# Designs tried in a protein design run: peptides against a protein of PDB entry 3OAK. Part 22

Target 1, 145 residues: chain A of PDB entry 3OAK
Amino acid sequence: DDLEQYLDEKILRLKDEMNIAAQLDIDTLNKRIETGDTSLIAMQKVKLLPKVVSVLSKANLADTILDNNLLQSVRIWLEPLPDGSLPSFEIQKSLFAALNDLPVKTEHLKESGLGRVVIFYTKSKRVEAQLARLAEKLIAEWTRP

## One batch from the design tools (peptide; made by RFdiffusion4, then SolubleMPNN)

Design b1_p11_5_s3 (from b1_p11_5, 4 letters changed)
Fold by OpenDDE base, seed 4:
Structure b1_p11_5_s3 (fold): chain B 145 residues (1-145), chain A 11 residues (1-11)
Amino acid sequence: as target 1 above (145 residues)
Amino acid sequence: SYDEYLEASAD
């Protein structure tokens, strides 16, 4: 129906915005590495984060989020950056919290690759202990029989 | 590690 179409378009627009933000940050960091200009700061994801969290927190959008594979963009946002660093603490914390309330199923994990990246967070020594525990909680929830 | 993630993601 009209509402369903509207919600699909809303999520797909956000997905596009997230992908653009991720790429812009990657471009910024690659340029930083290439030029040595340490004044270059990747902030596009952080700027968009409140909108992402807002959308992920809305129960009425859960089906649309999962059906349109928005979690693929969430996965992209969580992936290590060109310099080997991880996305900001705030991004990790906010996304892990938001993911905790979504009815994520195995099929969504497979099509998005989200499971793999979150497992990475449970194992990485570069992740803050607090966030590693949040990642572990997600994995525990997703692997429940 | 970062390298481990990249390798796992490539498989």
Scores: peptide ipSAE 0.074, ipTM 0.724, DockQ to the pose 0.144
Fold by OpenDDE base, seed 1:
Structure b1_p11_5_s3 (fold): chain B 145 residues (1-145), chain A 11 residues (1-11)
Amino acid sequence: as target 1 above (145 residues)
Amino acid sequence: SYDEYLEASAD
């Protein structure tokens, strides 16, 4: 199916872009630590965030998103950074909101590692209370009988 | 904590 193939390629391209953005930010922060250059700011994920949110919000892409393990890249974006800090508040809020509308199943959580990172957000003292509550809501939904 | 997350993800 031509449309199905097009959608697969679209999601896989975004997945690659997300992974690249994450690595570039990690490289920037590692260089900041090594050199002490405080002018180095990691902004690649923030720049790409609107596109990510747009794709995750499309109902017709839900199956393609889940089948191609885009959630692995979402997990990567949520992971703590080399300096121990968390991704920006905007990234956290936007991704948790988008995840709430996806029909995520156990198999998707396993293959992406998303469940583990979201649980981390329910326990971390560095997470804003409102976002910790969103993380808790997701965990509750994913563990429903 | 951050360290706990790293341990859980280390395999």
Scores: peptide ipSAE 0.073, ipTM 0.719, DockQ to the pose 0.138
Fold by OpenDDE base, seed 2:
Structure b1_p11_5_s3 (fold): chain B 145 residues (1-145), chain A 11 residues (1-11)
Amino acid sequence: as target 1 above (145 residues)
Amino acid sequence: SYDEYLEASAD
């Protein structure tokens, strides 16, 4: 119906925006590495984060989020950056919190690759302890019998 | 580790 179509388009637009933000940050960091210009700072994801969190927090958008594989873009946002660093603490914390409230199923994990990246966060020594615990909680929930 | 993730993510 009209509402469903509107919501689909809304989520798909956000998905595109997230992917663009991720790529722009990658480009910025690659340029920083190439030029040594330490004034170059990747800020696109951080700038978009409030919008992402807002959308992910809406209960009425859960089905649309999952059906349109927005979690693929969430996965992309969580992946390590070219310099080996992780996305900002705030991005990690916000996304893990949002994921905790979504009715994520096995099929969504497979089509998004989200499970793999969250497992990475349970193992990485670069992850803050509190975030590693959040990642572990998610994995436990998703693998619950 | 980062390297482990890269390897695991390679399709």
Scores: peptide ipSAE 0.071, ipTM 0.720, DockQ to the pose 0.140
Fold by OpenDDE base, seed 3:
Structure b1_p11_5_s3 (fold): chain B 145 residues (1-145), chain A 11 residues (1-11)
Amino acid sequence: as target 1 above (145 residues)
Amino acid sequence: SYDEYLEASAD
């Protein structure tokens, strides 16, 4: 199926772009810590965020997103950074909102590790209250009998 | 905790 192949390739390209953005930001922050150069700012994920949100919001891509484990890259984007800080408020908010509309199943949580990081957000005192509540909502939905 | 997460996420 030509359409299915096209969609798979599209999602896999985005997945690669997301992983690259995350690594570049990590490298930037590690260098910032090492050198003390406060002018080094990690911006790669933020720059790519609109594209990520656009893709995650498309209902016709849901199966492709889940089948290709794009949620692993979403998990990576949510993980704490080298300096112990969390990704930007906008990244957190946008991703939690997008996740709320995806038909995520247990198998997707396991293969992506997404469940673990979202639980982290429910417990962290560094997370804004409104985002902690969104994380709690997701956990409740995913663990719903 | 942050440390707990790092340990759980380690390869």
Scores: peptide ipSAE 0.085, ipTM 0.731, DockQ to the pose 0.137

Design b1_p11_5_s4 (from b1_p11_5, 6 letters changed)
Fold by OpenDDE base, seed 1:
Structure b1_p11_5_s4 (fold): chain B 145 residues (1-145), chain A 11 residues (1-11)
Amino acid sequence: as target 1 above (145 residues)
Amino acid sequence: SYDEYLESSVE
């Protein structure tokens, strides 16, 4: 119906915005590596984060989020950056919190690749202990019999 | 572990 179509379009637009933000940050960091210009700072994901969190927190959008594979863009935002670093602490914390309230199923993990990246966070030495514990909690919930 | 993640992404 009209509402479903509107919600689909809304989520797909956000998905596109998230992917663009991620690529712009990658481009910035690659240029920083190539030029040595330490004044170059990747800020696009951080700027968009409040909007992402707002959408992920809305119960009426859960099915639309999952059906349109928005979790693929969440996975992209969590992946290691070109210099081997991780996204900001705030991005990690906000996304893990939001994921905790979504009814994520096995099929969503497979189509998004989210499972692999969250497992990475349980093992990485660069991750803060409190966020590693959140990642472990998610894995435990997703692997329930 | 960064290298391990990269390897896991190879299809």
Scores: peptide ipSAE 0.094, ipTM 0.728, DockQ to the pose 0.134
Fold by OpenDDE base, seed 4:
Structure b1_p11_5_s4 (fold): chain B 145 residues (1-145), chain A 11 residues (1-11)
Amino acid sequence: as target 1 above (145 residues)
Amino acid sequence: SYDEYLESSVE
């Protein structure tokens, strides 16, 4: 199926772009820590976020997203940064919102590690209360009998 | 923090 192949390639490209963005931000922050250059700002994920959200919001991409483990890249984007901080509020909010509309199953949580990071957000004292609630909502949905 | 995340994932 040409369409399925196209969608797979689309998601895999995005997955790669997301991973690159995450690594670039990590590199930026590590350099910032090393050099003390406060002009170094990690912005790659934020710049790519609209595209990520757009893709995650498309119902016709849900199967492709889940089958290609794009959620692993989502997990990576949610993980704490080298300086101990969390990704931007906007990233957290947008991703949690997008995740809420995906038919995420246990197998997807396992292969992506997304479950563990979202649980972290329910417990972290550094997470904004409203986002912690969103994380809790996701966990509740994923652990529903 | 990252350490907290790592610890939480191991627990």
Scores: peptide ipSAE 0.098, ipTM 0.733, DockQ to the pose 0.168
Fold by OpenDDE base, seed 2:
Structure b1_p11_5_s4 (fold): chain B 145 residues (1-145), chain A 11 residues (1-11)
Amino acid sequence: as target 1 above (145 residues)
Amino acid sequence: SYDEYLESSVE
């Protein structure tokens, strides 16, 4: 119906915006590496984060989020950056918190690749202990019988 | 590690 179509379009637009933000940050960091210009700062994901968190926090959008594979864009945002660094602490914390409240199922993990990246966060020594524990909590929830 | 993630992400 009209509402469902509206919600689908809303999520798909956000998905596109997230993917663009991720790519722009990658481009910025690659240019920083190439030029040595330390004034280049990747800020696109951070700028968009409030909007992402707002959408992910809405219970009435959960089905639309999952059905449109928005979690693929969440996975992309969590992946290591070209310089080997991780996305900002705030991005990690916000996304893990949001994921904790979503009814994520096995099929969503498979189609998004989210499971693999979250497992990475449980293993990486570069991840803050607090966030590693959050990642472990998610894995436990997603793999429980 | 970063390298481990890259390897695990290869299809």
Scores: peptide ipSAE 0.106, ipTM 0.735, DockQ to the pose 0.138
Fold by OpenDDE base, seed 5:
Structure b1_p11_5_s4 (fold): chain B 145 residues (1-145), chain A 11 residues (1-11)
Amino acid sequence: as target 1 above (145 residues)
Amino acid sequence: SYDEYLESSVE
């Protein structure tokens, strides 16, 4: 099917872009630590965020998103950075909101590692209270009988 | 904590 192939390619391209953005930000922060150059700012994920949110919000892409394990890239974006900090408030908020509308199943959580990182957000003292509550809501939904 | 996450990720 031509449409299915087109959608697969679209999601896989986004997945690559997300992974590249995450790695570039990690490289920037590591270089900042090594050189002490405080002008180095990691912003690749922030720049790509609108596109990610747009794709995740489209109902017709849900199956393609889940089948191609885009949630692995979402997990990567949520993980702590080299300096121990978390991704920006906006990234956290946007991704948690988008995840709430996806029909995520146990198999998707396992293959992406998303469950583990979201549980981390329910426990971390560095996370804003409102986002910790959103993380708790997701965990409750995913573990519902 | 960050350390807790790292510990869980290596299990």
Scores: peptide ipSAE 0.092, ipTM 0.728, DockQ to the pose 0.145

Design b1_p11_6_s1 (from b1_p11_6, 3 letters changed)
Fold by OpenDDE base, seed 5:
Structure b1_p11_6_s1 (fold): chain B 145 residues (1-145), chain A 11 residues (1-11)
Amino acid sequence: as target 1 above (145 residues)
Amino acid sequence: EELKIWEEIES
């Protein structure tokens, strides 16, 4: 119906915005590496984060989020950056918290690649202990009987 | 898709 179509379009637009933000941050960091200009800071994901969290936290959007594979963009946001660093602490914390309330199923993890990335966060020595525990909680929830 | 960096994730 009209509402469902509206929600689909909204989520697809956000998905596109998230992908663009990720690419712009990658471009910024690559330029930082190439030029040595330490004043270059990747801020696009951080700027968009409140909107992402808002959408992920709305129960009435859960089906639309999962059906349109928004989790693929969440996965992209969690991947390591060109300089080998990880996304900001705030991005990790906010996304892990938001993911905890979504009814994520195995099929969603596979089509998005999110499962593999979150497992990475449970194992990486570069991840803050607090966030590693959040990642572990997600994995436990997704793999429980 | 375009932004995948599995090599670093797997390392």
Scores: peptide ipSAE 0.024, ipTM 0.607, DockQ to the pose 0.131
Fold by OpenDDE base, seed 2:
Structure b1_p11_6_s1 (fold): chain B 145 residues (1-145), chain A 11 residues (1-11)
Amino acid sequence: as target 1 above (145 residues)
Amino acid sequence: EELKIWEEIES
């Protein structure tokens, strides 16, 4: 119906915005490396984060989020940056918290690649212990028999 | 288009 179509379009627009933000941050950091200009700071994901968290927190959007594979863009936001670093502490914390409240199923993990990425966060020495524990909690929930 | 950074990190 009209509402369903509206919600689909809303989520698909956000998905596109998230992907663009990720790429712009990559471009910024690559330029920083190439030019040595330390004033270049990747801020696009951080700027968009409040909107992402807001959408992910809406119970009425859960089905639309999952059906449109928004989790693929969440996975992209969690991937390493050009210099090998991980996204900011705040991005990790906010996304892990938001994911904890979504009814994520195996099919969503597979189509988004999110499962593999979160497993990485349970193993990496570069991840803060607090965030590693959040990642472990997600894995435990997703692997419940 | 999705990014495939993890394949590079894992290799």
Scores: peptide ipSAE 0.024, ipTM 0.588, DockQ to the pose 0.124
Fold by OpenDDE base, seed 3:
Formats: C-alpha cells, sequence, structure tokens
Structure b1_p11_6_s1 (fold): chain B 145 residues (1-145), chain A 11 residues (1-11)
C-alpha cells in the first residue's frame, strides 16, 4: 500500500546515503595515504550516524529494514578501512546496540554478510573488550537453536 | 554499489 511504498523508499534512500558516506570516507583515507596529508579525516559516516541509529531504533521500520537489506549497508560500515583500521568506537557501539533490538534472522545475515563481520569483531584484538562482548552477545542470539 | 572490502582483503 501507500505507506509500505513510502517506507521502502525511505529505507532505500538511507541505504544510498550510507553507501555514499562509506565510499567518501574510503576516498578520504586513500587520499590521506597517497598524499601523506594527515589533516584529511574521514567523518562522513560519523555525521550520518545519528540518522542511521534513529531509523534502526524504530520498531515500525523493522520489517522494512530487513526486507530491503539495510543490514548490507550496516555491514559495509563495519568493514575495515583502507589504512587497516576499524570504524570509530562510536560507530561500532551504536550499530551493535541497534542490531541487538532487531529481529534478525539467518536469511538476513546471509543476504547482508553481517554475520561474518560480527564474528570478526568477537575475535579481533583491535576491538575494545566491551564491544567484543556485545558482538559475542549478538552471535549467541543469532545462533540459538 | 557494494564495496565488498572483506572480499578484497581476503583475496
Amino acid sequence: as target 1 above (145 residues)
Amino acid sequence: EELKIWEEIES
């Protein structure tokens, strides 16, 4: 219906915005590596984060979020950056917290690749202990019989 | 467009 179409379009626009933000940050960091200009700081994802968290936290958007594979963009935001670093602590914390409240199913994990990335966060020594524990909680929930 | 950074790193 009209509402469903409106919500689909809203989520698809957010996916585009998230993907653009991720690419712009990658471009910034690649340029930083290439030029040695340490004043170049990747901030596009951080700027968009409040909007992402707001959308992910809305229970009435859960089905639309999952059906439109917004989790693929969440996965992209969690991937390692060109300089080998991980996304900011705040991005990790906010996204893991938001994921904890979504009714994520196995099919969504496969469609998005999110499961594999979160498993990485449970194992990496570069991840803060509290975030590794949160990632472990997600994996435990997703792998329950 | 999907970035697929993990695929690139693992290849």
Scores: peptide ipSAE 0.021, ipTM 0.561, DockQ to the pose 0.110
Fold by OpenDDE base, seed 4:
Structure b1_p11_6_s1 (fold): chain B 145 residues (1-145), chain A 11 residues (1-11)
Amino acid sequence: as target 1 above (145 residues)
Amino acid sequence: EELKIWEEIES
């Protein structure tokens, strides 16, 4: 199936881009910590975020997104950074919103590790209340019988 | 393939 292959490749490319962006930001922040150069700002994920959100919002890509474990990269983007800080408010908000519209199942949560991370956001005192509520909503939906 | 951020944080 040409269409399926095309969509798979599209998602896998995005997945790769997301992973690279995450690593670049980690590298930037590690260097910031090491050198004390406060001018170093991790912006790769933020720059790529619009594309990520756009893809996640496409109903016709839902199956491809889930089948290719793009949620693993979403999880990676949500994980705490080397300095212990969390991803930007915008990243959190946008991803939580996008996740809300995906037909995420238990198997996807397990293979991506996303469930664990989102639970973290429901418990962390470093998370904005608004975003904690969004995380709670996701957990409630995912744990619904 | 994944970044082992949680392992680092939880270690």
Scores: peptide ipSAE 0.020, ipTM 0.570, DockQ to the pose 0.108

Design b1_p11_6_s2 (from b1_p11_6 with E7K K10I)
Fold by OpenDDE base, seed 5:
Structure b1_p11_6_s2 (fold): chain B 145 residues (1-145), chain A 11 residues (1-11)
Amino acid sequence: as target 1 above (145 residues)
Amino acid sequence: EELEIWKEIIE
């Protein structure tokens, strides 16, 4: 199926782009720590966020997103950074909103590690209350019989 | 400390 192949390739390209953006931001922050150069700012995820949101919001891409383990890249984007900071509020808000609308199943949680990072957001004291509540909601949904 | 919490989760 040509359409299915096209969608797979689209998601796999995005997954690669997301992983690269995350690593570049990590590298930037590590270099900032090593050199003390406060002008170094991690911006790669923020730059790519609109494209990520666009893809994650499309219902017709849900199966392709889940089948290609794009949630692993979402997990990576949500992880705390080398300097102990969290991704920007906008990244958090956008990704949690997208997760709330995806038909995430147990198998997707296992292969992505997403459950662990969302649990982290229920424990962090630096997460906005609205997102902490959403994280709690997601965990409750994902652990339901 | 955020990294401390995270390290405990991923152990």
Scores: peptide ipSAE 0.516, ipTM 0.935, DockQ to the pose 0.899
Fold by OpenDDE base, seed 3:
Formats: structure tokens, C-alpha cells, sequence
Structure b1_p11_6_s2 (fold): chain B 145 residues (1-145), chain A 11 residues (1-11)
């Protein structure tokens, strides 16, 4: 199926781009810590965010997104950074909104590790209240019998 | 501490 193959390749390319962006930001922040150069700013994820949001919002891509474990890259983007900070509020807000509209199943949580990072957002005291509530909602839905 | 919470979760 030509369409299925095209969509798989599209999502896998985005997944690769997301992983690269995350690693570049980690490298930037590690260098900032090591050198004390406060001019080093991690911006690779925020630059790619519009493209990520565009893809995650398309209902016709939901199965492709889940089947290719794009949620692993979403998990990576949500993890605490080397300096102990969290990703930008806009990244958090956008990704949680997207997660709220995806038909995430137990198998997807296991293969991506997404459940654990969302639990983290229910425990963090630096997360905005609105996002903490959404994280709690997602956990409740994902743990339903 | 944020990092402590995270490390406990991923342990």
C-alpha cells in the first residue's frame, strides 16, 4: 500500500527529527553548565514544535503515529533537562493537548514510557496547575480497568 | 527536588 508506506516514512522522519532536536538541546545545556556561557540557549525543540503539533493534530495520522512509536519521542521531549529545568510551557501545553486527543492504549504506553513521564508531571511543583490537572486526567484515563 | 522525583520514577 503506497499511502501507508508514505505515511509511515513521514512519521519516521519526524520521529528522527524530534530525537535529534532533543539531543541538540541536551548538548547545548550540558555545554552551558560546563562552560558557564549563559548565551547558550536550547531552542531546537521549540523551532520544530509547530511541525510536531501539525502532525499530532491530524486524525488520519493517529494510527501511524501510534504504530511507529512516535510517543517515545513525545516522552523524550517532556523529560526534565540536564539543568533540572522542564521543557518550555508551550511544548508542555502543546504536547499534552495532543495526547488528550489521541486514542492511546496500554501497549503504546509500555513501548514509549510515556506513562512515567506524565506521572512526573502530576508530582512536579513547577508545572502549571492547568497542565498538572490535565496530566492527572490522562493518568486516570490510562489506568481505567 | 524535581530530579530526585524523576529518578525515582524511572528507577
Amino acid sequence: as target 1 above (145 residues)
Amino acid sequence: EELEIWKEIIE
Scores: peptide ipSAE 0.525, ipTM 0.936, DockQ to the pose 0.901
Fold by OpenDDE base, seed 1:
Structure b1_p11_6_s2 (fold): chain B 145 residues (1-145), chain A 11 residues (1-11)
Amino acid sequence: as target 1 above (145 residues)
Amino acid sequence: EELEIWKEIIE
């Protein structure tokens, strides 16, 4: 219906914005490496984070979020960067909190690749202990028969 | 090393 279509378009638009933000940050970091200009700072994801958190926290959007594979963009935001750095602590904390409240199913994990990146957060030595524990909790829940 | 861990996971 009209509402469903509106919500789909809203989520798909956000998904696109998230993907663009991720790529812009990668481009900024690559340029920083190429030019040596240390004043270049990747901030596109951080700037968009409040909007992402707002959407992910709305219970009435859960089905739309999952059906449109927004979790793929969440995965992208959590991935380590080509230089080995991680997204900001605020991004990590906010996204893991949001994931903890979503009714994520096996099919969503497969189509988004989210499970792989969360496993990474259980193994990384640079992830804060509180987030590593939350990652472990999520993996345990998602792998339950 | 984080990149090694990540590369192994996505293989």
Scores: peptide ipSAE 0.524, ipTM 0.936, DockQ to the pose 0.901
Fold by OpenDDE base, seed 2:
Formats: sequence, C-alpha cells, structure tokens
Structure b1_p11_6_s2 (fold): chain B 145 residues (1-145), chain A 11 residues (1-11)
Amino acid sequence: as target 1 above (145 residues)
Amino acid sequence: EELEIWKEIIE
C-alpha cells in the first residue's frame, strides 16, 4: 500500500530527526560542562518540538507511530540530560499530553523503554506537580491487568 | 538528585 509506505517513511524520518536532535543537545551540554561556557544552550529538541507535536497529534498516524517504535525517541527526549537537568517544561508537557492520547499497549512499552522514564517522572522532585500526576496516571493505566 | 534516581531505575 502506497499510503502506508509513505506514512512509515515519514515517521521513520521523524524518528531519525528526533534522535539526532537529542544527541546534538547532549553534545552541547557536555561541551558546556567541559568549557564552562554558559552561553551554550541545548535547543535542538525545542526547535524540532513543533514538528513532533504536529505528528503525534494526528489520530490517523497512531498506528504508524506505534508500529515504528517512535516511542523510543519520545523516551530518549524525556531522559535526564548530562548536567542532571530535565528537558524543558514545554517538551515534557507536550510529550506527556501526546502519550495520554495514544493507545499505548504493553508491547510498545517493552520495545521503547517508555515505562521506565515515565516512572522516573513520578519520582523526580523537580518535575512540576501537574506532570508528575499525569505520569502517575499513565503508569496506573499501563499497568492495569 | 535526578541522575541518581534515573540511574537507580535503569539498573
């Protein structure tokens, strides 16, 4: 099916872009740590966020998103950074909102590692209360028999 | 400390 192939390729391209953005931000922050140059700001994920949100918000892409393990890249984007900081509040808020609307199944959690990072957001002392509550909601939902 | 929490989870 031509449409299915097109959608698969679209999602896989986004997945690559997300992974690259994450690595570039990691590299920036590592360089900031090494040099002490506080003018170095990790902004690649922030720059790409509108595109990510646009894709994740489309109901017709849900199956393609899940089938191509885009959630692995979502997990990567949510992980703590080398300096111990978290991704921006807007990134957190946008991704958790998207996760709340996706029909995530156990198999998707296993292949992406998403469950672990969401658990982290239930334990972090720096996460905004509203997002911690949402993380708890998701964990409860995903662990229901 | 966030890194400590994270490392505990992924271990």
Scores: peptide ipSAE 0.517, ipTM 0.935, DockQ to the pose 0.892

Design b1_p11_6_s3 (from b1_p11_6, 4 letters changed)
Fold by OpenDDE base, seed 2:
Structure b1_p11_6_s3 (fold): chain B 145 residues (1-145), chain A 11 residues (1-11)
Amino acid sequence: as target 1 above (145 residues)
Amino acid sequence: EELEIYKEILS
């Protein structure tokens, strides 16, 4: 119906915005590596984060989020960056909190690649202990029969 | 190294 279509379009727009923000940050960091200009700071994801958190926090959007594979963009946002750094602690914390409240199913993990990146957060030594523990919790939940 | 760790997971 009209509402469902509106919500789909809303989520698809956000997914596109997230993907663009991620790419812009990658471009910024690649340029920083190439030029040595340490004043170049990747800020696009951070700027968009409040909007992402707002959407992910809405229980009534859960089905729309999952059906439109927004988790693929969440995965992209969590991946390590070209300079070997991780997304900001705030991004990590916010996204993991959101994931903890979503009814993620096996099919969503497969189509998004989210499982692999969360496994990464259980292995990285640069991840804060609290987030590593949360990542482990999520993996345990998602691997249950 | 984070990139190495992630690449290993994806391999």
Scores: peptide ipSAE 0.490, ipTM 0.938, DockQ to the pose 0.881
Fold by OpenDDE base, seed 3:
Structure b1_p11_6_s3 (fold): chain B 145 residues (1-145), chain A 11 residues (1-11)
Amino acid sequence: as target 1 above (145 residues)
Amino acid sequence: EELEIYKEILS
């Protein structure tokens, strides 16, 4: 199916772009730590965020998103950074909003590791209260019988 | 420490 193939390739390309952006930000922050150059700012994920949000918001892409394990890249984007900081508030807010509207199943949690990072957001004292509550909501939903 | 918290969860 031409459409199915097109959608798969679209999501896989985005997945690659997300992974690259995450690694570039990690590299930037590691260099900042090593050199003390405070002018180094990690901005690659923020620059790509609008495209990520656009894709995640499309209901017709839900199956393709889940089938291609895009949630692994979402997990990576949510992980704490080398300097101990968290991704920007906007990234957190956008991704948690998107997760709230996706039909995430147990198998998707296992293959992506998403459950563990969301649990982290329920424990961190540096997370905004509104997002901590949303993280708790998601965990409760995903652990229901 | 955020990194330590996450590492603990991954363990």
Scores: peptide ipSAE 0.486, ipTM 0.937, DockQ to the pose 0.888
Fold by OpenDDE base, seed 1:
Structure b1_p11_6_s3 (fold): chain B 145 residues (1-145), chain A 11 residues (1-11)
Amino acid sequence: as target 1 above (145 residues)
Amino acid sequence: EELEIYKEILS
């Protein structure tokens, strides 16, 4: 199926781009720590966010997203950074909104590690209350019998 | 500390 192959390749390319963006931001922040240069700002994920949101919002891509473990890259984007900071509020808000509309199953949580990072967002004191509540909602849904 | 919290979850 040509369409299925096209969609797989599209998602895998995005997954790669997301992983690269995350690593570049990590490298920037590590350099900032090493040099003390406070002018170094990690912006690669923020620059790519509109494309990520566009893809995650497409109902026809849901199966492809889940089958190719794009949620692993979503997990990576949500993780705390080397300097102890969290990704921008906009990244958090956008990704949690997208997760709320995806038919995530237990197998997807296990292969991506997404469950653990969402639990983290229920515990962190630096997370906005509205997002902490949404994280709790997702955990409740994912742990239902 | 966020890093400690997350590492604890991963352990």
Scores: peptide ipSAE 0.485, ipTM 0.937, DockQ to the pose 0.890
Fold by OpenDDE base, seed 5:
Structure b1_p11_6_s3 (fold): chain B 145 residues (1-145), chain A 11 residues (1-11)
Amino acid sequence: as target 1 above (145 residues)
Amino acid sequence: EELEIYKEILS
């Protein structure tokens, strides 16, 4: 119906915005590495984060989020950056909190690649302990029979 | 190294 169509379009637009923000940050950091210009700072994801959090936190959008594979963009946002760093702590914290409240199923993990990046957060030595524990919790939940 | 760890997971 009209509402479903509106929500689908909303999520797909956000998905596109997230992907663009991620790529812009990657480009910025690659240029920083190439030029040594330390004034180059990647902040596109951080700027978009409030909008992402707003959408992910709405229970009535859960089905739309999952059906449109927004989790692929969440995965992209969580991946290590070209300089070997991780996305900001606030991004990590916000996204993991949102994931904890979503009814993620096996099919969503497969189509998004989210499972593998969350496993990464259980292994990384740069991840804050609180988030590593949350990552472990999610993996345990997603691997249930 | 973060990138190496992630690459290993993806392999």
Scores: peptide ipSAE 0.477, ipTM 0.935, DockQ to the pose 0.890

